Peptides against a protein of PDB entry 5FRP. Designs and how they scored, part 43

Target 1, 225 residues: chain A of PDB entry 5FRP
Amino acid sequence: VEWTESIPQIIATREDISKELNQALAKTFIDSDPRVRRTSVMIFNKVPVTEIWKNITNKAIYTSLLHLAREKHKEVRELCINTMAKFYSNSLNEIERTYQNKEIWEIIDTIPSTLYNLYYINDLNINEQVDSVIFEYLLPFEPDNDKRVHRLLTVLSHFDKKAFTSFFAFNARQIKISFAISKYIDFSKFLNNQESMSSSQGPIVMNKYNQTLQWLASGLSDSTK

## One batch from the design tools (peptide; made by RFdiffusion4, then SolubleMPNN)

Design b2_p13_3_s4 (from b2_p13_3, 8 letters changed)
Fold by OpenDDE base, seed 5:
Structure b2_p13_3_s4 (fold): chain B 225 residues (1-225), chain A 13 residues (1-13)
Amino acid sequence: as target 1 above (225 residues)
Amino acid sequence: ILTEIKKFLEKFK
């Protein structure tokens, strides 16, 4: 209700909009209604990163955004995780570090650590999402070696001890998964060959195939849950 | 950003 009265004034000047938006968002990010929180997060998805940095100046809003990564409401949490990861990547690409935005950068620089720390929740759905955003936003494919290394160093530079541990564990797991997939493919090819299947190795490979599948499946979250 | 802000605010009406 109070928002309705402020809307006409908000549109008057950019400065006024910024002030009112900051005041409003500071409240909406911590609102008890998950729909309100979701809507707040969506602003970071819909508004260009450069405009966000210009207009969202209250550091508490960014802190609140990061906090929503551990939100109990699944939809809000998932949205938040994707949003903050994307926002981090976009910020690195588009926002310069200045004296004026230093305090905000101090918060944004903790996003990678915040995300990697989610692995400690030990939730398969969260883990999968974190895996996804790492590959998509934090450490995306980069053919330029210098850029890739620079990004990696940037991501790691603000890690806490727990995040480092998670990082190494993640990488180790990915290697294992890669090997398993490779084996799966090889076994599949073998099993698709009739001559190979009729050989003495047929049953052995079939068993290994099944074991590999089981292992791979065990690492996947149930999409139905 | 103004459009987005407006849309945002409309949800709280």
Scores: peptide ipSAE 0.075, ipTM 0.757, DockQ to the pose 0.017
Fold by OpenDDE base, seed 3:
Structure b2_p13_3_s4 (fold): chain B 225 residues (1-225), chain A 13 residues (1-13)
Amino acid sequence: as target 1 above (225 residues)
Amino acid sequence: ILTEIKKFLEKFK
């Protein structure tokens, strides 16, 4: 009987720890030192998603996380973009929607829109990263049709007008890239054949090959910067 | 605060 009386105290202690953590994290996400902000983002990357949802209950922390996607400090921004995309995917897979977590979900559901809106910055490095996280976390390959459609509808259901525009532009670009890659493969096969290369079409195909490569390369960020 | 956060993270490594 005595051990049962200690349970409320243990629960209260856990609540106190959670409160202190939330207060501290709310400050660290907006700290002037980028190292502090980076460490704060790493919490969402290192801690299991179920534990994050359990222990981080202050909505301001989640809002601050999303804001860091437009951070001036490159390393913090890049980490944030990857972290929030992964966190979104993990949350969809592992966290149930309840009345108690509704306010947090309202913020988390804006992550796809937040990411797609980054295309308007018109930065090649950011664009490449957003492309990557879309394929890896937001809209990953899913062989089950029902699951794939459900995920797509979930992502789209919280888009603003700008995000929709970016979504359509992204898809159009991907189709063009796919077509260009197909042409590249065809031209490469042609040029690797000695008989074909020696034909009257050889120089023409070589020119088209070079143009295709140039077009594909122009969409890539400079890895040295 | 940074030290406390780092300690917290170590619990999940």
Scores: peptide ipSAE 0.127, ipTM 0.821, DockQ to the pose 0.019
Fold by OpenDDE base, seed 1:
Structure b2_p13_3_s4 (fold): chain B 225 residues (1-225), chain A 13 residues (1-13)
Amino acid sequence: as target 1 above (225 residues)
Amino acid sequence: ILTEIKKFLEKFK
């Protein structure tokens, strides 16, 4: 593309680089070639968040990034989901909210909703990935209560109705999983005790153990797919 | 375009 050839000449000033980059990225995020889209996402993955916010000023680029969460190309989609979640977290931690960046923040603040809405696709691999990024980036472990609550409120404050529904469903599922794991542990301990295993309760607990295990396994994606 | 993006990324290594 002819405009790519002009990039070397414009590299002279930071402003020029930013303008060219914005123009290029606006196109690359919607390019028909998944390799191009992938490379575009990698910018948000590899470049420091502060530099991204400084240099990427076209809101359409951020919007396009979010759209790739529903990308047909699996690898690009997966990369995008991880990237946007991480970028969201890094932005919350490192970028101040100003009047100048308000429009970008309005887009970035929708990342949690975008991610939670992916549960409606009803794909186990996507669900697993979304679960992962929620715990890693959106709602990470925070020992400080005030910070934890503030983060939670920040995440929820931009939810649409569907995201809220998904959020509640997710939490309910997590509680169930936690309970099942607890039972699994208890059953395992029981079965590992010879006296307990030889008791009349042995076969009953074994059955419950197997049921619990099957239930837990059913919620996991097939790693081979 | 890919080359340009790669060049940009190289600045942040």
Scores: peptide ipSAE 0.129, ipTM 0.820, DockQ to the pose 0.018
Fold by OpenDDE base, seed 2:
Structure b2_p13_3_s4 (fold): chain B 225 residues (1-225), chain A 13 residues (1-13)
Amino acid sequence: as target 1 above (225 residues)
Amino acid sequence: ILTEIKKFLEKFK
């Protein structure tokens, strides 16, 4: 009986904590100090997704999280991109769609579109990061065809026109990269054979090998920048 | 505010 009487107080305390947290986070996500913004993003990365959905109910916080994907501060932006992609994936896997959380889901469902739209910034570092989070969180490897198709349809269902365009461009680029890698392997095998290198095709293949390497390298971001 | 956020995060460690 005593535990039952404590439940309302616990719920009230949780509600109070949630209210205070929501009020604080709404301010910290737009704080002028990038360290404050970074710490705010880390909440979504460190706290279990189920607890985030329970305790963070202010829509503005989620909207602010998505806006940080275009943050000027590089470290905050990079953290945000990884965090929002992971949060999206975890939400799809662990959070049921209900009437109560519908408004939050409307925001979360725009994460894929938000990420694909980052390709229009034309920054190699951002492009590489978006590529990475797509493979890791948005469209991870799934051997079950039905699950894979369902995930794909879910991701695409909220795309804007620009996101669709980026999606097709991304896929086309991946095919080209795959083809280039295959050629690189073939050329490497050819060049490692002494008889082949001594043939009339040796110099031609060497040239193609170098061109292929240059093309592959040009698509990679400079890790030093 | 940062202290409060840190305290909150510590609860989930």
Scores: peptide ipSAE 0.135, ipTM 0.822, DockQ to the pose 0.018

Design b2_p13_4_s1 (from b2_p13_4, 8 letters changed)
Fold by OpenDDE base, seed 1:
Structure b2_p13_4_s1 (fold): chain B 225 residues (1-225), chain A 13 residues (1-13)
Amino acid sequence: as target 1 above (225 residues)
Amino acid sequence: EEEKKALENFLNL
């Protein structure tokens, strides 16, 4: 009888502690100090995804994480973008969808849309980072057709209109890049042949090579910035 | 920072 009476108090105490910790954590994501925000984001990198889902139950924390993708502080923003993409992938792989975690999943499922919407900022550094996390975490290489389709459908199922537009633009760009790379290779092969280079087509191909190279380079971020 | 470290420790528990 005494044991049964103590259980509600223990549960209540743990819930209160968990709630307090969640509330404290939520405040750190909106702290004025970028170092505090950075450290908060790092929790998602250091703690296993299963433990995060178990212990972080405050929706505001996840929402705040997503908001940091548009953070003014470059380091925090970059960290956040990588973190949320990785967290999304890990969640898809390791976390089951239940009734209890539905509300958190509703937030997490918006990560792809959040990331694709970053292309509208028109920043080459951000674009490069988003490109990277798409291939690494959102739509990784998957040889199994069913798994690949399922992942794709999962990613797209929560897109807003702007994200879809960005998605199509991204894919169109990738096709163009692929074509340009193919041309670059062909031109390089041509120019590496001495007979071809000395032909009447040599200067023409050289010009096309340079144009192709310039186009490819223009799509890359300046590593010095 | 101490609170964050405590939270990190809590989440790893």
Scores: peptide ipSAE 0.034, ipTM 0.644, DockQ to the pose 0.015; fails the geometry check
Fold by OpenDDE base, seed 4:
Structure b2_p13_4_s1 (fold): chain B 225 residues (1-225), chain A 13 residues (1-13)
Amino acid sequence: as target 1 above (225 residues)
Amino acid sequence: EEEKKALENFLNL
């Protein structure tokens, strides 16, 4: 743990990390101690993306990072998912594609697929997190249409079949959620009107309102679990 | 089959 905690500082201060250090770092991602794995993931959060790409050249590290998305340890998994998504976004924004970094890009380009494949686990907590990182990092709001389309195409171009199917499901769900929210707003407006509430439709709309809320809530993870 | 079910559940959310 202590050794791994020192790595961000080393990367920040040294221009070249030896092959041996890369190999040692690779081992920390598969360490039996979740704390070690967590610390390893944190390197990607603490070190600028440009420095990561420059100094971490062992492809096994990146592959291992991606594997931690399915980690049993909740905290490590959650950290990994966020880190992976952020790293992907930062890489797209800051790292040029060159012949020298091609092999690493081949791994990094699978991050979206890796994330979308997590929906197949059918865990509400994971689903919620994946939803979050998609909007925050993978497909963030971009006012420039060309950039937005390019990002979308970049994300999709490396999808496996399962990820693409999951992507479709995600979008379909978003449409449904949007519709439900629209209904929620309409019902809320109706119920906020005293005359409407006192009408014969009042109880009916209240029931629909409650059903809509329940449906919306059912898609959310229990924060207590 | 499990993945299909998971996806179906996800779509029904």
Scores: peptide ipSAE 0.015, ipTM 0.502, DockQ to the pose 0.759
Fold by OpenDDE base, seed 3:
Structure b2_p13_4_s1 (fold): chain B 225 residues (1-225), chain A 13 residues (1-13)
Amino acid sequence: as target 1 above (225 residues)
Amino acid sequence: EEEKKALENFLNL
């Protein structure tokens, strides 16, 4: 009987502690000290994804994490971008969608859109980082076609209009880059052949090679419109 | 609870 009477108090205390923890954590994401913000982001890297989902229940924390992708402090921003991309991927792989975690998933599902929207900042470093995390975490190489398509559909399912536009621009850029690289390789092979270089086509191919290099150099820095 | 404590410790909360 005494045990039963203590249970509500224990539950209440536990809930209060959990709430307090989440409230305190939420404040750290908006702290004026970038070191504090950095440390907060690092939680998502140091703690297993399953534990994060279990213990971090305040949706404001996740929203704040996503907001830090546009952080003025470079180190915090870069960390955040990598962290949120990785967290998204890990969540897709390890966390089931339930009624209880639906509200958090609604936020997490916007990570791809959040990342693709960073291209509109028109910052070369941000663009490069976003490119990287797309290939590493959002749309990683998957040899199974069905799994690859499923992942793609999952990523796209929560895109806003700007993210879709960015996505198409990104893909178009990648195709062009791929084509240019292919040409670069072909030209390089040609130029490495002495007989070919001595031919009348030698100078022509050299010019095309240089143009391709110049385009690649400029194109790699192109922002998504 | 151990997980919560770990998080608290990590954040110095």
Scores: peptide ipSAE 0.024, ipTM 0.579, DockQ to the pose 0.014
Fold by OpenDDE base, seed 2:
Structure b2_p13_4_s1 (fold): chain B 225 residues (1-225), chain A 13 residues (1-13)
Amino acid sequence: as target 1 above (225 residues)
Amino acid sequence: EEEKKALENFLNL
């Protein structure tokens, strides 16, 4: 743990990280101690993306990072999912594709598929986290149409079949959620009007309101778990 | 089949 904690400082101060250091770092991602694995993932959060690409040249580190998305240890997994999504976005924004970094890009380009494939685990907590990182890092709000389309095409260009299927399901779910929220708002407005509430439609709308609320709530994870 | 069920559940939530 202590050794791994020192790595961000080493990367920040040294221009040339030895092959041996890269090999040692690769081992920390598969360490039996979840604290070591966590600390290893944190390197990608503490070190600027440009310095990571420059100094971490062992592709096994990147592949190992991606594998931690399915980690059994919840905290490590959650950290990894956020980290890899952010790292992907930062890489797209800041790292040029060159002949020298091609092999690393081949791994990094699989991050979107890796994330979308997590929906097949059928865990509400994981689903919510993946939803969040998609909107925050993979497909962030972009007012420029050309940039938005380019980002979308980049994300989709490396999808496997399962990721595409998941992508369509995700979009369909978002439409349903949007519709449900709209109805929830309409019902809320109706029920907040005294004349409407006292009408013959009052009980009917109340029932629909409750059903809509229950449906929306059922799609959310328990924040206490 | 498990993946299909997971996807269906995801779509319905």
Scores: peptide ipSAE 0.026, ipTM 0.607, DockQ to the pose 0.848

Design b2_p13_4_s2 (from b2_p13_4, 10 letters changed)
Fold by OpenDDE base, seed 2:
Structure b2_p13_4_s2 (fold): chain B 225 residues (1-225), chain A 13 residues (1-13)
Amino acid sequence: as target 1 above (225 residues)
Amino acid sequence: NEYEESLKKFLEL
């Protein structure tokens, strides 16, 4: 009987401890030291998604995570962008939508829009990273058509007007890149044929090949920056 | 990192 009476106090104590830890964690996301912010973001990478949802209940933590996508510190920003995209994908796959977690889902559902809005910064490194996380985590390859469409609809369901605009621009760019790669392959095959190179078309194709390479290279971020 | 270890312990990881 005495142990049963202690259970509510233990639960209350655990809730209090959990609340205190959530409050402490929330402060670390806005700490002046980028190392502290980095460590805080890494929690979302090191801890299973199910445990994050169970133990991190302070909405401010999730909101702060999303804000770090525009962090001035490059390493923290890059880590955050990868982390939030992965966390979104894992959450969709592993976390059930319930009444209790509804408020957190309202924040998490904005991750796709948050990422697509980063294209408006017009930074080549950021654009490349956003492209990468979209293909890896937001809209991964899915052979099942129904699952693929469902994921796409889920991602798009919370888009603002700016995110939609970026989405269409991204798709248009992807089509152009695909077409350019196809042309590059065709030009390369042509140039590898000695008879074709000796033809009157040889110099013309060489010029087009170089232009295509230049175009493809210009779309890639400078890895040195 | 002491904080990370503390958090892992708290999360029973």
Scores: peptide ipSAE 0.045, ipTM 0.754, DockQ to the pose 0.014
Fold by OpenDDE base, seed 5:
Structure b2_p13_4_s2 (fold): chain B 225 residues (1-225), chain A 13 residues (1-13)
Amino acid sequence: as target 1 above (225 residues)
Amino acid sequence: NEYEESLKKFLEL
């Protein structure tokens, strides 16, 4: 009987602790110190997704996480972008949709849109990162066609108009890049053959090669920046 | 940092 009576107190205490923690955590995401914000984001990387969903119940934390994707501090922003993408993917894989977590899912379901909207910043580094996380987490390689389609539909299901536009633009760009890379390889092979280079086509291919390189270079972020 | 450790402890990680 006494043990049973202690359970509500323990639960209440845990709820209180959880509430306090959530409140404290919510504050850290909006802290003026980038280091604090970084640490807060890292929680989502270090803690299993199931534990995050269980223990982080304040929706403001998730909203704040998503907002950090547009933060001025580069390191925090980059971390946040990777983190939210990974968290989204893990959530899709491991977290069931329930009535209790509906409000959190409503936020999490906006992650793809949030990420695709980053293309409108028109920053090459951000674009590259978004590209990366899309391939790694949002639309990962999936050999099963049904699973791949399901994932795609899930990702697209909560897109805003801007995200759709970015999505199509991204795909178009990827096709072009893929084509360009293929041509680059072909041109490179041609140019590496001395007989081919000495042919009448040599100068033409060289020109195309240079154009392709220039185009590719213009679309890639400078890793030094 | 101390906060992360406290959080891990709280989360029983």
Scores: peptide ipSAE 0.052, ipTM 0.756, DockQ to the pose 0.015
Fold by OpenDDE base, seed 3:
Structure b2_p13_4_s2 (fold): chain B 225 residues (1-225), chain A 13 residues (1-13)
Amino acid sequence: as target 1 above (225 residues)
Amino acid sequence: NEYEESLKKFLEL
C-alpha cells in the first residue's frame, strides 16, 4: 500500500522535471548567443519527431522556432528554415491529431504560412531556400493523386492572405520554369541537328535558346514582379 | 528518463 502512495509523487516529480526542462529549453531559443540558438534548433533534427512531440510540451519553444526563420544570423536562419519544413512534413506523416496536442498543432500548422511569408523579404537567398524546402518537404512529389491533393489541401487550409498571394506567385513561376525547360529541350534538339541549324531558322532558334538559358540562370527565385 | 538525460547532455545543462 505504501508503494502505491509513492507513485503519484513520482509522477508529479517527473512532470516537474519535464516542465523545468521545457522552461530551460525555451530560454535557449531566445539566447543572445547564436551558437546556443543553433544548438537548440538542432534538437529538432537529432531527436525523432515522435519524441519531440512527447517531450517538448511548452508551446513557446515551437513559437520561438518559427520566429528564428527571420533571424538576422544567416546560419541560424537557414538551419531553422530547413528544420521547420522537415519537422512539418514529419509531423504530418507520423503524429496524430489529438485533443492533447491541439495547441501545438495550431502552431505547427502555421509553418507553411511562415515559410511563404518569407518571400516578402525579397531576398534571393531566402527565396531559393524557401523554394527548395517547398519541393522537398512541404509539397513533395507524390505519384498518388489522392495523397498529393490531401497534402496540398492540408498546406493551404491554414494560409493567411499573404501566404496565398505568395503561393500563387510561386506556382506562376513554376509554370514558367516548366515551360522554359520544355523549350530549352526543344531548342537543344533543334541545335543538335546540323540540317536544322543550317536552315534560316537556325540563328533565330539560337537566339531563343540563349534567352531561355539566361532566364533560367538568372535564378528560379526571381519574384516575377 | 533516458530522454531527459540525453537532452540535458545535449544542452550541456
Scores: peptide ipSAE 0.058, ipTM 0.756, DockQ to the pose 0.014
Fold by OpenDDE base, seed 1:
Structure b2_p13_4_s2 (fold): chain B 225 residues (1-225), chain A 13 residues (1-13)
Amino acid sequence: as target 1 above (225 residues)
Amino acid sequence: NEYEESLKKFLEL
């Protein structure tokens, strides 16, 4: 009987401990030492997503994680961008949406928008990293059409206006790049044909080939073009 | 490392 009466107190104590730990953890994300912030981000990378959702209940921690995407410290920022993208993907795959975790999901659902908004910083390294995590974690290759569409709609459903703009700009660029690559291949095939090279079109195609290569090189190096 | 260990302990990992 006494043990049973102590259970609520123990549970309450554990909840209190959990709360205190969450509060302590929240402080580490805003610590002045970048090493502390880095270590805090690594938790989301090392701990299974299910355990994170179970034990990290302070919404401020998730908000702070997202803010580190704009961190001044390069290493912390880069780690954060990769971590939040991966965490988003894992959450979509492994965590059910419930009434209890709704508030956390509201934050997590902003990760795509947060990432796409980084394009406005106009930093090439950041842009490359964002491109990478989009293809790896946000919009991974999915052969199942229904799953692919569902993922896309999920990502887009929480976009702000800026994120949409970035998304469309990115897609437009991808289409152009794909088209340019296709033309590059065509030009290359043409140039490899001796009969075609000897034709009056040879010099014209060579010029177009060089222009295409230059455009591709510039476009691949500059994520803003 | 100490923080990570503390967190692992907290997370019962």
Scores: peptide ipSAE 0.062, ipTM 0.763, DockQ to the pose 0.014

